Peptides against a protein of PDB entry 4GXB. Designs and how they scored, part 63

Target 1, 277 residues: chain A of PDB entry 4GXB
Amino acid sequence: VPTEEVSLEVLLSNGQKVLVNVLTSDQTEDVLEAVAAKLDLPDDLIGYFSLFLVREKEDGAFSFVRKLQEFELPYVSVTSLRSQEYKIVLRKSYWDSAYDDDVMENRVGLNLLYAQTVSDIERGWILVTKEQHRQLKSLQEKVSKKEFLRLAQTLRHYGYLRFDACVADFPEKDCPVVVSAGNSELSLQLRLPGQQLREGSFRVTRMRCWRVTSSVPLPSGSTSSPGRGRGEVRLELAFEYLMSKDRLQWVTITSPQAIMMSICLQSMVDELMVKKS

## One batch from the design tools (peptide; aimed at target 1 M273)

Design b2_p26_6_s4 (made by RFdiffusion4, then SolubleMPNN; from b2_p26_6, 13 letters changed)
Fold by OpenDDE base, seed 1:
Structure b2_p26_6_s4 (fold): chain B 277 residues (1-277), chain A 26 residues (1-26)
Amino acid sequence: as target 1 above (277 residues)
Amino acid sequence: LEMTEEEREEQERQIAEAEANLAAAL
């Protein structure tokens, strides 16, 4: 691709558009710096955020595809998909809420965290009670962003990334599940027939290993499900989990977001290693 | 952690969506 100046759109979690002028040859960090400059985010806070490739759903929700890597050219990565559904999103890229304290000290950082948190609550990624919702609404009306975030930090699944509904082989085959990643775990929410909704927690520290596999389903003659175009790649995330002492068990999640799940796992592990250091 | 009734209702909706998607894929 010839080096040319282009306008690139980057979205915040709430759908706010940030337009930046970049070169087609600019790498992920260059684009991130351009976005930071446009927002007046200080250089020392850039490292708390990352660019993600997402698919925008009809309702405006984002399905996270993957984190853009350092060597990538964001303009090329998004335009090569030849679909307007794909977007680049800026989001915080750390898991421990303690890092919020560093980001919140800056006005722009505070605004970014606030906008993201509001969006995550509205999308149901952060779970709230009726009373908590009332309190959050009151704080939002007062435009008390710091207090809003402090309350939000106490909420269930704060800081988690929620995935689209998918299927797992745990606790039984072909079990519909909702997966969320955060706090060094994968949370699997599910309801078995005749049972109440339950949540399973899989801590990354108890995962021996994980892998992503891709397969092309054989054209089974009969069920042309109109929506799965001929040749859709099936992605799976499999992890080996220490269920009890000396008992390892494989758990497999079938999801188009398997790659993103694996990225989250690696990112959570990496952050834990930094804290031990 | 016990889910609140409201949390349960929202999550049940999401699970129902997953079940519907699975049924459509079969």
Scores: peptide ipSAE 0.175, ipTM 0.763, DockQ to the pose 0.026
OpenDDE base, seeds 2, 3, 4, 5: peptide ipSAE 0.157, 0.168, 0.107, 0.089; ipTM 0.750, 0.761, 0.714, 0.701

Design b2_p26_7 (made by RFdiffusion4)
Pose (drawn by RFdiffusion4):
Structure b2_p26_7 (pose): chain A 263 residues (1-190, 198-221, 229-277), chain P 26 residues (1-26)
Amino acid sequence: VPTEEVSLEVLLSNGQKVLVNVLTSDQTEDVLEAVAAKLDLPDDLIGYFSLFLVREKEDGAFSFVRKLQEFELPYVSVTSLRSQEYKIVLRKSYWDSAYDDDVMENRVGLNLLYAQTVSDIERGWILVTKEQHRQLKSLQEKVSKKEFLRLAQTLRHYGYLRFDACVADFPEKDCPVVVSAGNSELSLQLREGSFRVTRMRCWRVTSSVPLPSGGRGEVRLELAFEYLMSKDRLQWVTITSPQAIMMSICLQSMVDELMVKKS
Amino acid sequence: SLGSETLYKAGEPDDLSPVTSESTSY
C-alpha cells in the first residue's frame, strides 16, 4: 500500500471513538502506540492491550473476527473489507485477572478496564441475573470505578470473551451452544461444559471450500479440540462457528499466557 | 470438499509446551 496519512477510528469495547492519524503503511504496534498516545496510556501498559477486528451488529454489539497480528496493517485490514460494519477495537488482551492489578495502578488503565467491564455486563458477556444486573447499575453510580471493578472481578465469566451463538457436537451432535473463552478454558453453554486448556492436546481449524452465496462466498468453519476426557481417553470436540479462527486465537493466547507464567 | 486445515499442538495434556502448527490447503 502506498504510504499516506489517514484518519483511523478505533473503538473501545463500549463503542467510544478514538480517532488517530496514522499511515496506511503503519503496522499493528504503530497504530496501538498512536491510540495509547491519544488516550494518554503509559508506554509500560501498552502490552496489556491489543487491537481487534470486529463486526459491529445492528444493536452495537461486537462479534470478534481476529486479534490483529504484528505484521498486519490495521488501516488496510479494515478498509479492504469494503464494509462500514467492520471496526478496529481496543481491548485488554490478557486472561489472568491478576494482571488487572498492574493496569489499575494507572488512571487511564483503570478507566479502560472499567469501560470494557461495564460493556461486558451490558452485553451479557459477564453472567448476572436480572436482579443482580439491577443492583450493579446502581452500585455503578454509588461506588468508585476501582470499587466497581473489584466487585466485577468476582462475577461469573469476568474476563471471558463471548462468541456468537453456534453449534457443537458436545454433548450431542448439532447442539446449539454459546461458547466463551476465559480463565484457561472454553465454556460451552448448551447445561454447561468446561474444557480446560491444559487438557487439550491440540486443536484444529478446518474450512470448506468457498461456496456460492445462499456477492460473498460462504464457508463452513469448524474448530475441533482433542480433549483428555479421562485417563488415557482423548476425545475430539467439534464446534461449528464462523468465528472458529477467533476461538483458535483465544486458545493459543491462553496457552501462551500459561507458558509465560510457567517460565 | 475440504478447503484448508490448520493443526495446533501444545504438548501433552497437563504438560504444556510452546504452541506449534501446520497448515495445509486443498

Design b2_p26_7_s1 (made by RFdiffusion4, then SolubleMPNN; from b2_p26_7, 7 letters changed)
Fold by OpenDDE base, seed 4:
Structure b2_p26_7_s1 (fold): chain B 277 residues (1-277), chain A 26 residues (1-26)
Amino acid sequence: as target 1 above (277 residues)
Amino acid sequence: GLGSETVYTAGEPDDLAPVTSTSRSF
């Protein structure tokens, strides 16, 4: 692509648009810096955020596709898809809420975390009780952003990414599940017939390995998932998990977001390693 | 079907001592 100056739209988690002037040849970090500058986010806080490629759903929710890599050209990455549903989103890129303390010290950082958290609650990514919702609403009405975040940090699935409904082979074959990634785990929520909502917690520290598989069903293959057309790529994330002492079991998630799930796993592992060192 | 896989390894499961992961493409 020829080097040209272009206007690039980057969204915040709440859908707020940030327009930046960049070169088509600007890499991910260059664009991130431009966004930070536009927001007046200090340089020392840039590292707490990343750019993600997402697909905007009809309801305005974001389906995360992947994190933009360092070598990528965000303008090219998003425009090459030839669909307006694809967006670039700025979001915090750490998992441990302890890092919120660093970000919250800055007004812009605080606002970003607040907006993201409000959005995550509204989208149901963060789970709240009725009482918690009342408390959050009160704090939101007061615009007490720090207190809001402190309460939010205690909530179930704070800081998690929620994926689109998909299918897993755990605890039973072909179980509809909602997967969320955060706090060094994959959370699988499911409801079996006649049963209450269940959650399976899979800590990354108990995963021996994981794999992403992409496959194209062959014409003679009857194993295509219902609703997938001929030639559609099927993505799966499988991880080998230590269920109990000396008992490893494979869990397989079939999802178009398998790549993003894998990115989350790697990111969580990396963060844990940083903390350990 | 036809396809490929990328495998990530995090060593042996250990809640006490996270291990670095390695990516392998097949």
Scores: peptide ipSAE 0.040, ipTM 0.580, DockQ to the pose 0.586
OpenDDE base, seeds 1, 2, 3, 5: peptide ipSAE 0.029, 0.028, 0.014, 0.029; ipTM 0.581, 0.535, 0.532, 0.539

Design b2_p26_7_s2 (made by RFdiffusion4, then SolubleMPNN; from b2_p26_7, 8 letters changed)
Fold by OpenDDE base, seed 2:
Structure b2_p26_7_s2 (fold): chain B 277 residues (1-277), chain A 26 residues (1-26)
Amino acid sequence: as target 1 above (277 residues)
Amino acid sequence: ALGSETVYRNGEPDNLSPVTSESREF
């Protein structure tokens, strides 16, 4: 792509548009800096955020595709997909809520975390009780952003990234699940017919390894389930998990977001490694 | 190739190591 000045749209988690003028050759960090400058986010807080490639759903929810890597050209990465569904989103890129304290000290950082958290609650990524929801609404009405975040930090799946409904082989084969990544784990939520919501918590510290597999299903002659087009790439995330003492088991998630799940796993490990240093 | 696989090694459970990766096609 020739180097040209372009207007790039970057979305906040709440769908707020940030327009930045960048070069088509600008890398992820250059674009991130441009977004930060546009928001008046100080340079020392840039590292707490990342750019993500997402697919916008019909309901305006974001399906996270991947984190944009340092070598990527965000303009090219989004425009090469030739679909208006693909967007670039700014989101916090750390898992430990302790880092919220650093970000919240800045007005812009506070606003970003607040907007993200409101959106995550509205999208049902953060799980709230009726009473918690009432309290959150009261704080939102008062625009008490710090108090809102402090309450939100106590909520189930605060800071998690929620994925689209997918399939896992846990606890049984072909089980419909909702995966969420956060707090150094993958949470697999499932609701079997006539059963209560069950959650499998898979701590990254108990994963020996994981793998991402991309495969093209061979056209097996029989029943094409009508919804998977001929030639769709199947993505799987599998992880080897210590279920109990000396018992490793593979868990496999079939999801178009398998790459993003893997990125989350790596990012959670990286953060844990930094904390141990 | 029918696909690709990238394996990420996280070390032994409860003993995190720097993540290493290996990719293969099949």
Scores: peptide ipSAE 0.520, ipTM 0.928, DockQ to the pose 0.767
OpenDDE base, seeds 1, 3, 4, 5: peptide ipSAE 0.514, 0.514, 0.514, 0.517; ipTM 0.927, 0.927, 0.927, 0.927

Design b2_p26_7_s3 (made by RFdiffusion4, then SolubleMPNN; from b2_p26_7, 11 letters changed)
Fold by OpenDDE base, seed 4:
Structure b2_p26_7_s3 (fold): chain B 277 residues (1-277), chain A 26 residues (1-26)
Amino acid sequence: as target 1 above (277 residues)
Amino acid sequence: ALGSETVYTNGEPDNLAPVTSTTRFF
């Protein structure tokens, strides 16, 4: 793509559009800085956010595809897909809610966290009881953003990314699950026939390793799930987990978001390593 | 089947280390 000035749309978690003028050759950080400038976000807070490639679903929800890499060209990355369903989204990129304290000291940072949190609640990414929902609504009506966030920080799956429904082999083969990543874990929520909702929490610190597998089934392969065309890529995330003392077990998730899940795991480990150093 | 596998390691359980990865194609 020739280097030229273009208008790039970046969305906030709530779908708010931020238009920035950038070069087609601008890298992820350049675009992020442009977005920050447009929002009047201080330079020292830019590092708490990242740009993500997402697919906007029909209901307006975002399916996270991947985090944009540092040397990637966001304009090219999104436009090369030749589909308007793909968007670039700005979102906080840390996991420990303690970092919220740094971000919310600034008005713009506070607004970004607030908007993201409201959206995450509305989308069901953050799990709330009826009473908690009432309290949140009251705070939202008062536009008490700090208090709203403080309450939200106590909620189940605050700061998590929720993925599209997929399949896992745990606790049983071919279990439909909803995976969420946050708080240094993968949460697998499932409902087996005749059973209550169950959650498996898999802390990254108890993962020995994980793997992402990308495969294209051969036309003659019996494993073509009904409805997948001969050329559809199958993605899996598998991790080896310490279930109990001296008991390692593999858990495999089949999901088109396996790459994004892996990115989350990497990011969680990276953050924990920063805290450990 | 054409594909790839990337394996990530982060140390041992409860002994976190920096993430390393290896990729193979098949």
Scores: peptide ipSAE 0.581, ipTM 0.940, DockQ to the pose 0.810
OpenDDE base, seeds 1, 2, 3, 5: peptide ipSAE 0.525, 0.519, 0.517, 0.578; ipTM 0.927, 0.928, 0.925, 0.941

Design b2_p26_7_s4 (made by RFdiffusion4, then SolubleMPNN; from b2_p26_7, 10 letters changed)
Fold by OpenDDE base, seed 4:
Structure b2_p26_7_s4 (fold): chain B 277 residues (1-277), chain A 26 residues (1-26)
Amino acid sequence: as target 1 above (277 residues)
Amino acid sequence: GLGSETVYTNGEPDNLAPVTSETRFF
């Protein structure tokens, strides 16, 4: 592709549009720097954020597809999909809420974290009680961003990425689940018929390995469920988990977001490795 | 059928190591 100057749209978590002028040949870091400059985010805070490829759903929610890689060309990556549903999103890219302290010292960083957190609550990614919701609303009305974040940091699934509803083989085969990644774990939420909401917590420290499988179903003459068109790629994330002493078990998640889940796992491990060093 | 599998190794449980990966095609 010839190098050309283009306008690229990058979204914040709340859907706010940031337009940046970049080259079609600019790599992910170059685009990230351009976004930071446009927002007046200091250079020393750029590393706390990343660019993600997402699919915008009908309700305006984002389905995370993957993190953009360092040597990737964001303009080409998003435009090559030839669908307006695909967007580039800026989001914080660390898991430990302790790093919020570094980011929130800056006005722009504070605003980014606040906007993201508000959006995550509104989308139900962060779980809140009625009383907590009342408190958060009061703080939002007062525009007490720091206090809002401090309260939010105590909430269930603060800092998690929530995935679209999918299927797992745990605790039962073909079980509908909602997966969330954060705090060095995968959380699997499920509600079986007539049962209470259950959550399985799978800490990355107890995963021996994981795998991402991409497969095209063979046209077996069996009545493929009418909804999976011929040739739809099936993605699965499987991880081998230490359930108890000396008991490893595979858990398999069937999801179009299996790649993104794997990226989250790797990212959480990488962050833990940095903390141990 | 055409497919791929990428395996990521996280070391032994409770002993974090740098993640390594291997990809196979089938």
Scores: peptide ipSAE 0.550, ipTM 0.930, DockQ to the pose 0.784
OpenDDE base, seeds 1, 2, 3, 5: peptide ipSAE 0.062, 0.224, 0.031, 0.425; ipTM 0.582, 0.746, 0.558, 0.885

Design b2_p26_8 (made by RFdiffusion4)
Pose (drawn by RFdiffusion4):
Formats: C-alpha cells, structure tokens, sequence
Structure b2_p26_8 (pose): chain A 263 residues (1-190, 198-221, 229-277), chain P 26 residues (1-26)
C-alpha cells in the first residue's frame, strides 16, 4: 500500500471512538502506540492491550473476528473489507485477572478496564441475574471505578470473551451452544461443559471450500480440540462456528500466557 | 519440546493464512 496519512477510528469495547492519524503503511504496534498516545496510556502498559478486528452488529455489539497480528496493517485490514460494519477495537488482551493489578495502578488503565467491564456486563459476556444486573447498575453510580472493578472481578465469566451462538457436537451432535473463552478454558453453555486448556493435546481449524452465496462466498468453519476426557482417553470436540479462527487465537493466547507464567 | 514445536507450527500456519487473505483483497 502506498504510504499516506489517514484518519483511523479505533473503538473501545463500549463503542467510544478514538480517532488517530496514522499511516496506511503503519503496522499493528504503530497503530497501538498512536492509540495509547491519544488516550495518555503509559508506554509500559501498552502490552496489556491489543487491537481486534470486529463486526459491529445492528445493536452495537461486537463479534470478534481476529486479534491483529504484528505484521498486519490495521488501516488495510479494515478498509480492504469494504464494509462499514467492520471496526478496529482496543481491548485488554491478557487472561489472568492478576494482571488487572498492574493496569489499575494507572488512571487511564483503570478507566479502560472499567469501560470494557461495564460493557461486558451490558452485553451479557459477564453472567449475572436480572436482579444482580439491577444492583450492579446501582453500585456503579455509588462506588468508585476501582471498587466497581474489584467487585466485577468476582462475577461469573469476568475476563472471558464471548462468541456468537453456534453449534457443537458436545454433548450431542449439532447441539446449539454459546462458547466463551477465559480462565484457561473454553466454556460451552448448551447445561454446561468446561474444557481446560491444559487438557487439550491440540486443536485444529478446518474450512470447507468457498461456496456460492445462499456477492460473498460462504465457508463452513470448524474448531476441533482433542480433549483428555479421562486417563488415557482422548476425545475430539468439534465446534462449528464462523468464528473458529478467533476461538483458535484465544486458545493459543491462553496457552501462551500459561507458558509465560510457567517460565 | 514437541508440544512447543507444535504451537510454533500452529502460529505459523495462522500467520500464513491471514497474509493470504489480506493479499487476495488487494
């Protein structure tokens, strides 16, 4: 891409706009640094956040497509799709909530975690009852951002990434499920199954050839993981999802974080 | 060691797949 200065809108998890001037040839880290500079996020906290490509739904929710890699050009990644429904999003990119402590030491970092947690509750990524949700919106007005976040860290599925509803062959073939990734596991809500990353020997992403539109082709995508169900018993679990690649990215990210910790 | 090599292979395959998709759009 010829080098040219352009304006790029990067959204926070709640949809707040962050406008940055970047080059068409800037890579992911350059764009991330420009967003951090605009938000006054310290350099030493940039590594706790990443940029994601998402599809914004009619209701404003985001369906995560992929985390942008180091070699990617974010301006090109989003513009090449030729659709205003696709957005670049900034979100925390670590899994262990112990890292929240490092981020919350800074006012901007705390504000970012607060904003995405409020949105996570509003969009049902964090699981609460109708009554609890009522209480939380109230506590939100009455408590500091820090206190609100400390409470949110104890809520079900805090720190998880939720995927569009899809199907899986667990527990039975073609079961409708909601899959979420977090806390070193995949959660399949059918009843529920919890599949620990440390019990996955490997995983595979497969795709059908592109098919005519039922002007975009369609592809059947699957993410299958080989799971140690019990001693010396491995069983494949298959999820059929247009977000199979994002699920694979989350599994890799969670495995990488476990290994960094182990080291 | 074998597991770490397998993770490196998955990562490489993903990077190659993303690059192919981005090149096809241009």
Amino acid sequence: VPTEEVSLEVLLSNGQKVLVNVLTSDQTEDVLEAVAAKLDLPDDLIGYFSLFLVREKEDGAFSFVRKLQEFELPYVSVTSLRSQEYKIVLRKSYWDSAYDDDVMENRVGLNLLYAQTVSDIERGWILVTKEQHRQLKSLQEKVSKKEFLRLAQTLRHYGYLRFDACVADFPEKDCPVVVSAGNSELSLQLREGSFRVTRMRCWRVTSSVPLPSGGRGEVRLELAFEYLMSKDRLQWVTITSPQAIMMSICLQSMVDELMVKKS
Amino acid sequence: SEFEEHLAELKEELEEHIREELAERL

Design b2_p26_8_s1 (made by RFdiffusion4, then SolubleMPNN; from b2_p26_8, 12 letters changed)
Fold by OpenDDE base, seed 2:
Structure b2_p26_8_s1 (fold): chain B 277 residues (1-277), chain A 26 residues (1-26)
Amino acid sequence: as target 1 above (277 residues)
Amino acid sequence: SEFLELLRKKKEELRELLEKELLARL
């Protein structure tokens, strides 16, 4: 792609649009810096955020495709997909809520976290009780952003990234599940017929290994889930998990977001390394 | 520590896998 100055749209979690002037050849960090500058986010807080490629669903929800990698050219990455559904989103890129304290000290950082958290609650990524929802709404109405975040930090799946419904082979083959990544784990929520909602928690520290694989399903295979066109690449994330003492079990998640899930795992591992170093 | 070494290994393994997958799709 020829190097040109372009206007690039970057969305916040709440759908707010941030327009930045960048070069088509600008790499991810360059674009991130431009976004930060546009938002008046201090340089020392830039590292707490990342750019993500997402697909905007019909309902306005974001399906995360991947974190834009350092070598990527965000403009090229998003435009090459030739679909207006794909967007670039700015989101916090750490897992430990303790880092919120650093970000919240700045007005812009506070606003970003607040907007993201509100959106995550609205989308059902953060799980709230009726009473908690009432409390959050009250704080939102008062525009008490700090208090809102403090309450939100206590909520189930705060800081998690929720994926689209997919399929796993746990606890049984072809189980429909909703995967969420956060707090150094993958949470698999499922409801089996006639059963209550169940959650499997898979801590990254108990994952011996993991892999992402891609395959092209054969046309004759009855296993084509309804709605996937012939020839769609099937992505899987498989991890070997220490289920109990000396018992390893493979868990395989079949999802178009398998790559994103792996990126989350990488990010969680990285953060754990930073904390332990 | 053993824990750090484990994390390091995981990081490297995942990075390699990620690079492979991303390169295949870009």
Scores: peptide ipSAE 0.051, ipTM 0.695, DockQ to the pose 0.306
OpenDDE base, seeds 1, 3, 4, 5: peptide ipSAE 0.034, 0.032, 0.047, 0.040; ipTM 0.673, 0.670, 0.685, 0.682

Design b2_p26_8_s2 (made by RFdiffusion4, then SolubleMPNN; from b2_p26_8, 14 letters changed)
Fold by OpenDDE base, seed 5:
Structure b2_p26_8_s2 (fold): chain B 277 residues (1-277), chain A 26 residues (1-26)
Amino acid sequence: as target 1 above (277 residues)
Amino acid sequence: SSFLEQLKKQKEELAERVKKELEALL
């Protein structure tokens, strides 16, 4: 692609648009720096954020495809998909809420975290009770961003990334689940008809290994799962988990977001390793 | 503990493997 100056749209988690002038040849970090500059985010806080490729759903929600890699050209990566549904999103790129303290010290950082958190709550990524929701709304009305975040940090699945509904072989084959990644775990939520919501927590520290596989399903008989045409690539994330002492079990998640899940796992492991070093 | 050290090593190795796998898939 010829090197040209272009206007690139980058979205915040809440859908706010940030327009930056970049080169088509600018790599991910270059674009990130441009976005930071546009927002007046200090250089020392840039590392707390990343650019993500997402697919915008009809309801405005984002389905995360992947974190843009360092070698990628964001303009090319998004435009090559030839679909307006694909967007580039700026989001915080750490898991431990303790790092919020660093980001919140800056006005711009605070605003970014606030906007992201509000959005995550509105989208149901962060789980709230009625009472908690009332408290959050009160703080939002007062525009008390710091207090809002402090309360939000105590909420279930704060800082988690929620994936689209998918299928897992746990606890049984072909179980519909909603997977969320955060706090060094994968949370698998399952609601079977007539049953209570069940949640399986899979800590990355108890994962012996994991892998992503791609396959083309053989035309099996009648159960065309809605949306998978014949020949569509099936992605799976499989991990070997220590269920109990000396008992390893494989868990497999079938999802188009398997790659993104793997990226999250890697990122969580990396962060843990940094903390332990 | 020896266990934690082993775990750390295993996780580092795993992380590297995952990185390679992801790079291959992208």
Scores: peptide ipSAE 0.024, ipTM 0.536, DockQ to the pose 0.118
OpenDDE base, seeds 1, 2, 3, 4: peptide ipSAE 0.019, 0.019, 0.020, 0.022; ipTM 0.566, 0.587, 0.546, 0.590; seeds 1, 2, 3 fail the geometry check

Design b2_p26_8_s3 (made by RFdiffusion4, then SolubleMPNN; from b2_p26_8, 12 letters changed)
Fold by OpenDDE base, seed 1:
Structure b2_p26_8_s3 (fold): chain B 277 residues (1-277), chain A 26 residues (1-26)
Amino acid sequence: as target 1 above (277 residues)
Amino acid sequence: SEFLKRLEELKRELEELVKKELEALL
């Protein structure tokens, strides 16, 4: 691709648009720096954020495809898909809420975390009780961003990334689940017919191994799920988990976001390594 | 520690897997 100056749109979690002028040949870090500069985010805070490729759904929600890799050219990566539904999103890229303290010291960092957290609550990624919701709304009305974040940090699934509804073979075959990644775990939430909501927690430290596979489903005469046309690639994330002492069990998640789930696992492991080094 | 060794192993395995799959999709 010829090197040209282009305008690139990057979204915040709340849908706010940030327009940056970059070169088509600029790599992910170059674009991230341009976004930071546009927002007046200081250089020492850039590392707390990453660019993500997402698919915007009809309802405006984001389905995360992947974190943009260092070698990628964000302009090329998003435009090559030839669909306006794909967007680039800026989001925090750490898991431990302790790092919020560093980011919150800066006005721009604080605003970014606040906007992201508000959005995550509105989207149902962070789970809140009625009382907690009332408290959050009160703080939001007062525009007390720091206090809002302090309360949010105590909420269930704060800092988690929530995926689209998918299917797992745990606890039963073809079980509909909602997967969330955070706090060094994959959380699988499920509701079986006639049962209450259940959650399975899978800590990364108890995963023996994992694999991502892609396959093309054979045309089975049965009703292809309405969302997958003939020939769509099926992605699966499988991991072998230590369920109890000396008992390993494979768990398989079937999801178009299997790659993104793997990236989250990698990121969580990386962060643990940094903290323990 | 055994814990750190396990983390290193997990990191390596996951990095290899993700890299392979991303390359296949790009």
Scores: peptide ipSAE 0.066, ipTM 0.681, DockQ to the pose 0.232
OpenDDE base, seeds 2, 3, 4, 5: peptide ipSAE 0.020, 0.029, 0.045, 0.029; ipTM 0.562, 0.608, 0.654, 0.627; seed 4 fails the geometry check

Design b2_p26_8_s4 (made by RFdiffusion4, then SolubleMPNN; from b2_p26_8, 13 letters changed)
Fold by OpenDDE base, seed 5:
Structure b2_p26_8_s4 (fold): chain B 277 residues (1-277), chain A 26 residues (1-26)
Amino acid sequence: as target 1 above (277 residues)
Amino acid sequence: SAFLELLEQKKKELEELIKAELEALL
């Protein structure tokens, strides 16, 4: 791709648009720095954020495709998909809420976390009770961003990334699940008709290994759901989990977001290693 | 450590997967 100056749109979690002038040849870090500069985010806080490739849904929600890698050219990565549904989003890229303290010390950082958190609550990624929602709304009305975040930090699935509904072989084969990644775990939520919500928590520290595989489904004569074209690549995330003492079991998640899930796992492990180090 | 080596390997595998996907899209 020839090197040219282009205007690139980067979205915040709340859909706010940040326009930056970059080169088509700029790598992920270059674009991230440009976004930071545009927002007046200090250099020492840039590392707490990353750029993500997402698909915007009809309701405005984001389906995370992947974290843009260091070698990628964000402009090329997003435009090569030839669909306006794909966007680049800025989001915090750490898992431990303790790092919020560093980010919140800066006005811009605080605003970014606040906007992200509000969005995550609105999207149902962070789980709230009615009472908690009332409290959050009150704080939002007062524009008490720090207090809002402090309360949010105590909420279930704060800091989690929620994936689109998919299928897993846990607890049984072909179970519809909603996967969320955060707090060094994968949370698999299952709601069967007439049953209570069941949640499986899989801590990364109990995963012996994981892998992503791709396969082309054989044309099974059964009614292909209209949305999966003939020949779509099926992605799976499989991990070997220590269920009990000396009992390992493979769990397989079938999802178009398997790569993103894998990125999350790796990121969580990396963060844990930094903390132990 | 063996664990760090494993993590590095996993990172490389992931990068390769992403590269392959990107190449397929190009």
Scores: peptide ipSAE 0.087, ipTM 0.682, DockQ to the pose 0.771
OpenDDE base, seeds 1, 2, 3, 4: peptide ipSAE 0.080, 0.056, 0.081, 0.079; ipTM 0.678, 0.674, 0.682, 0.681

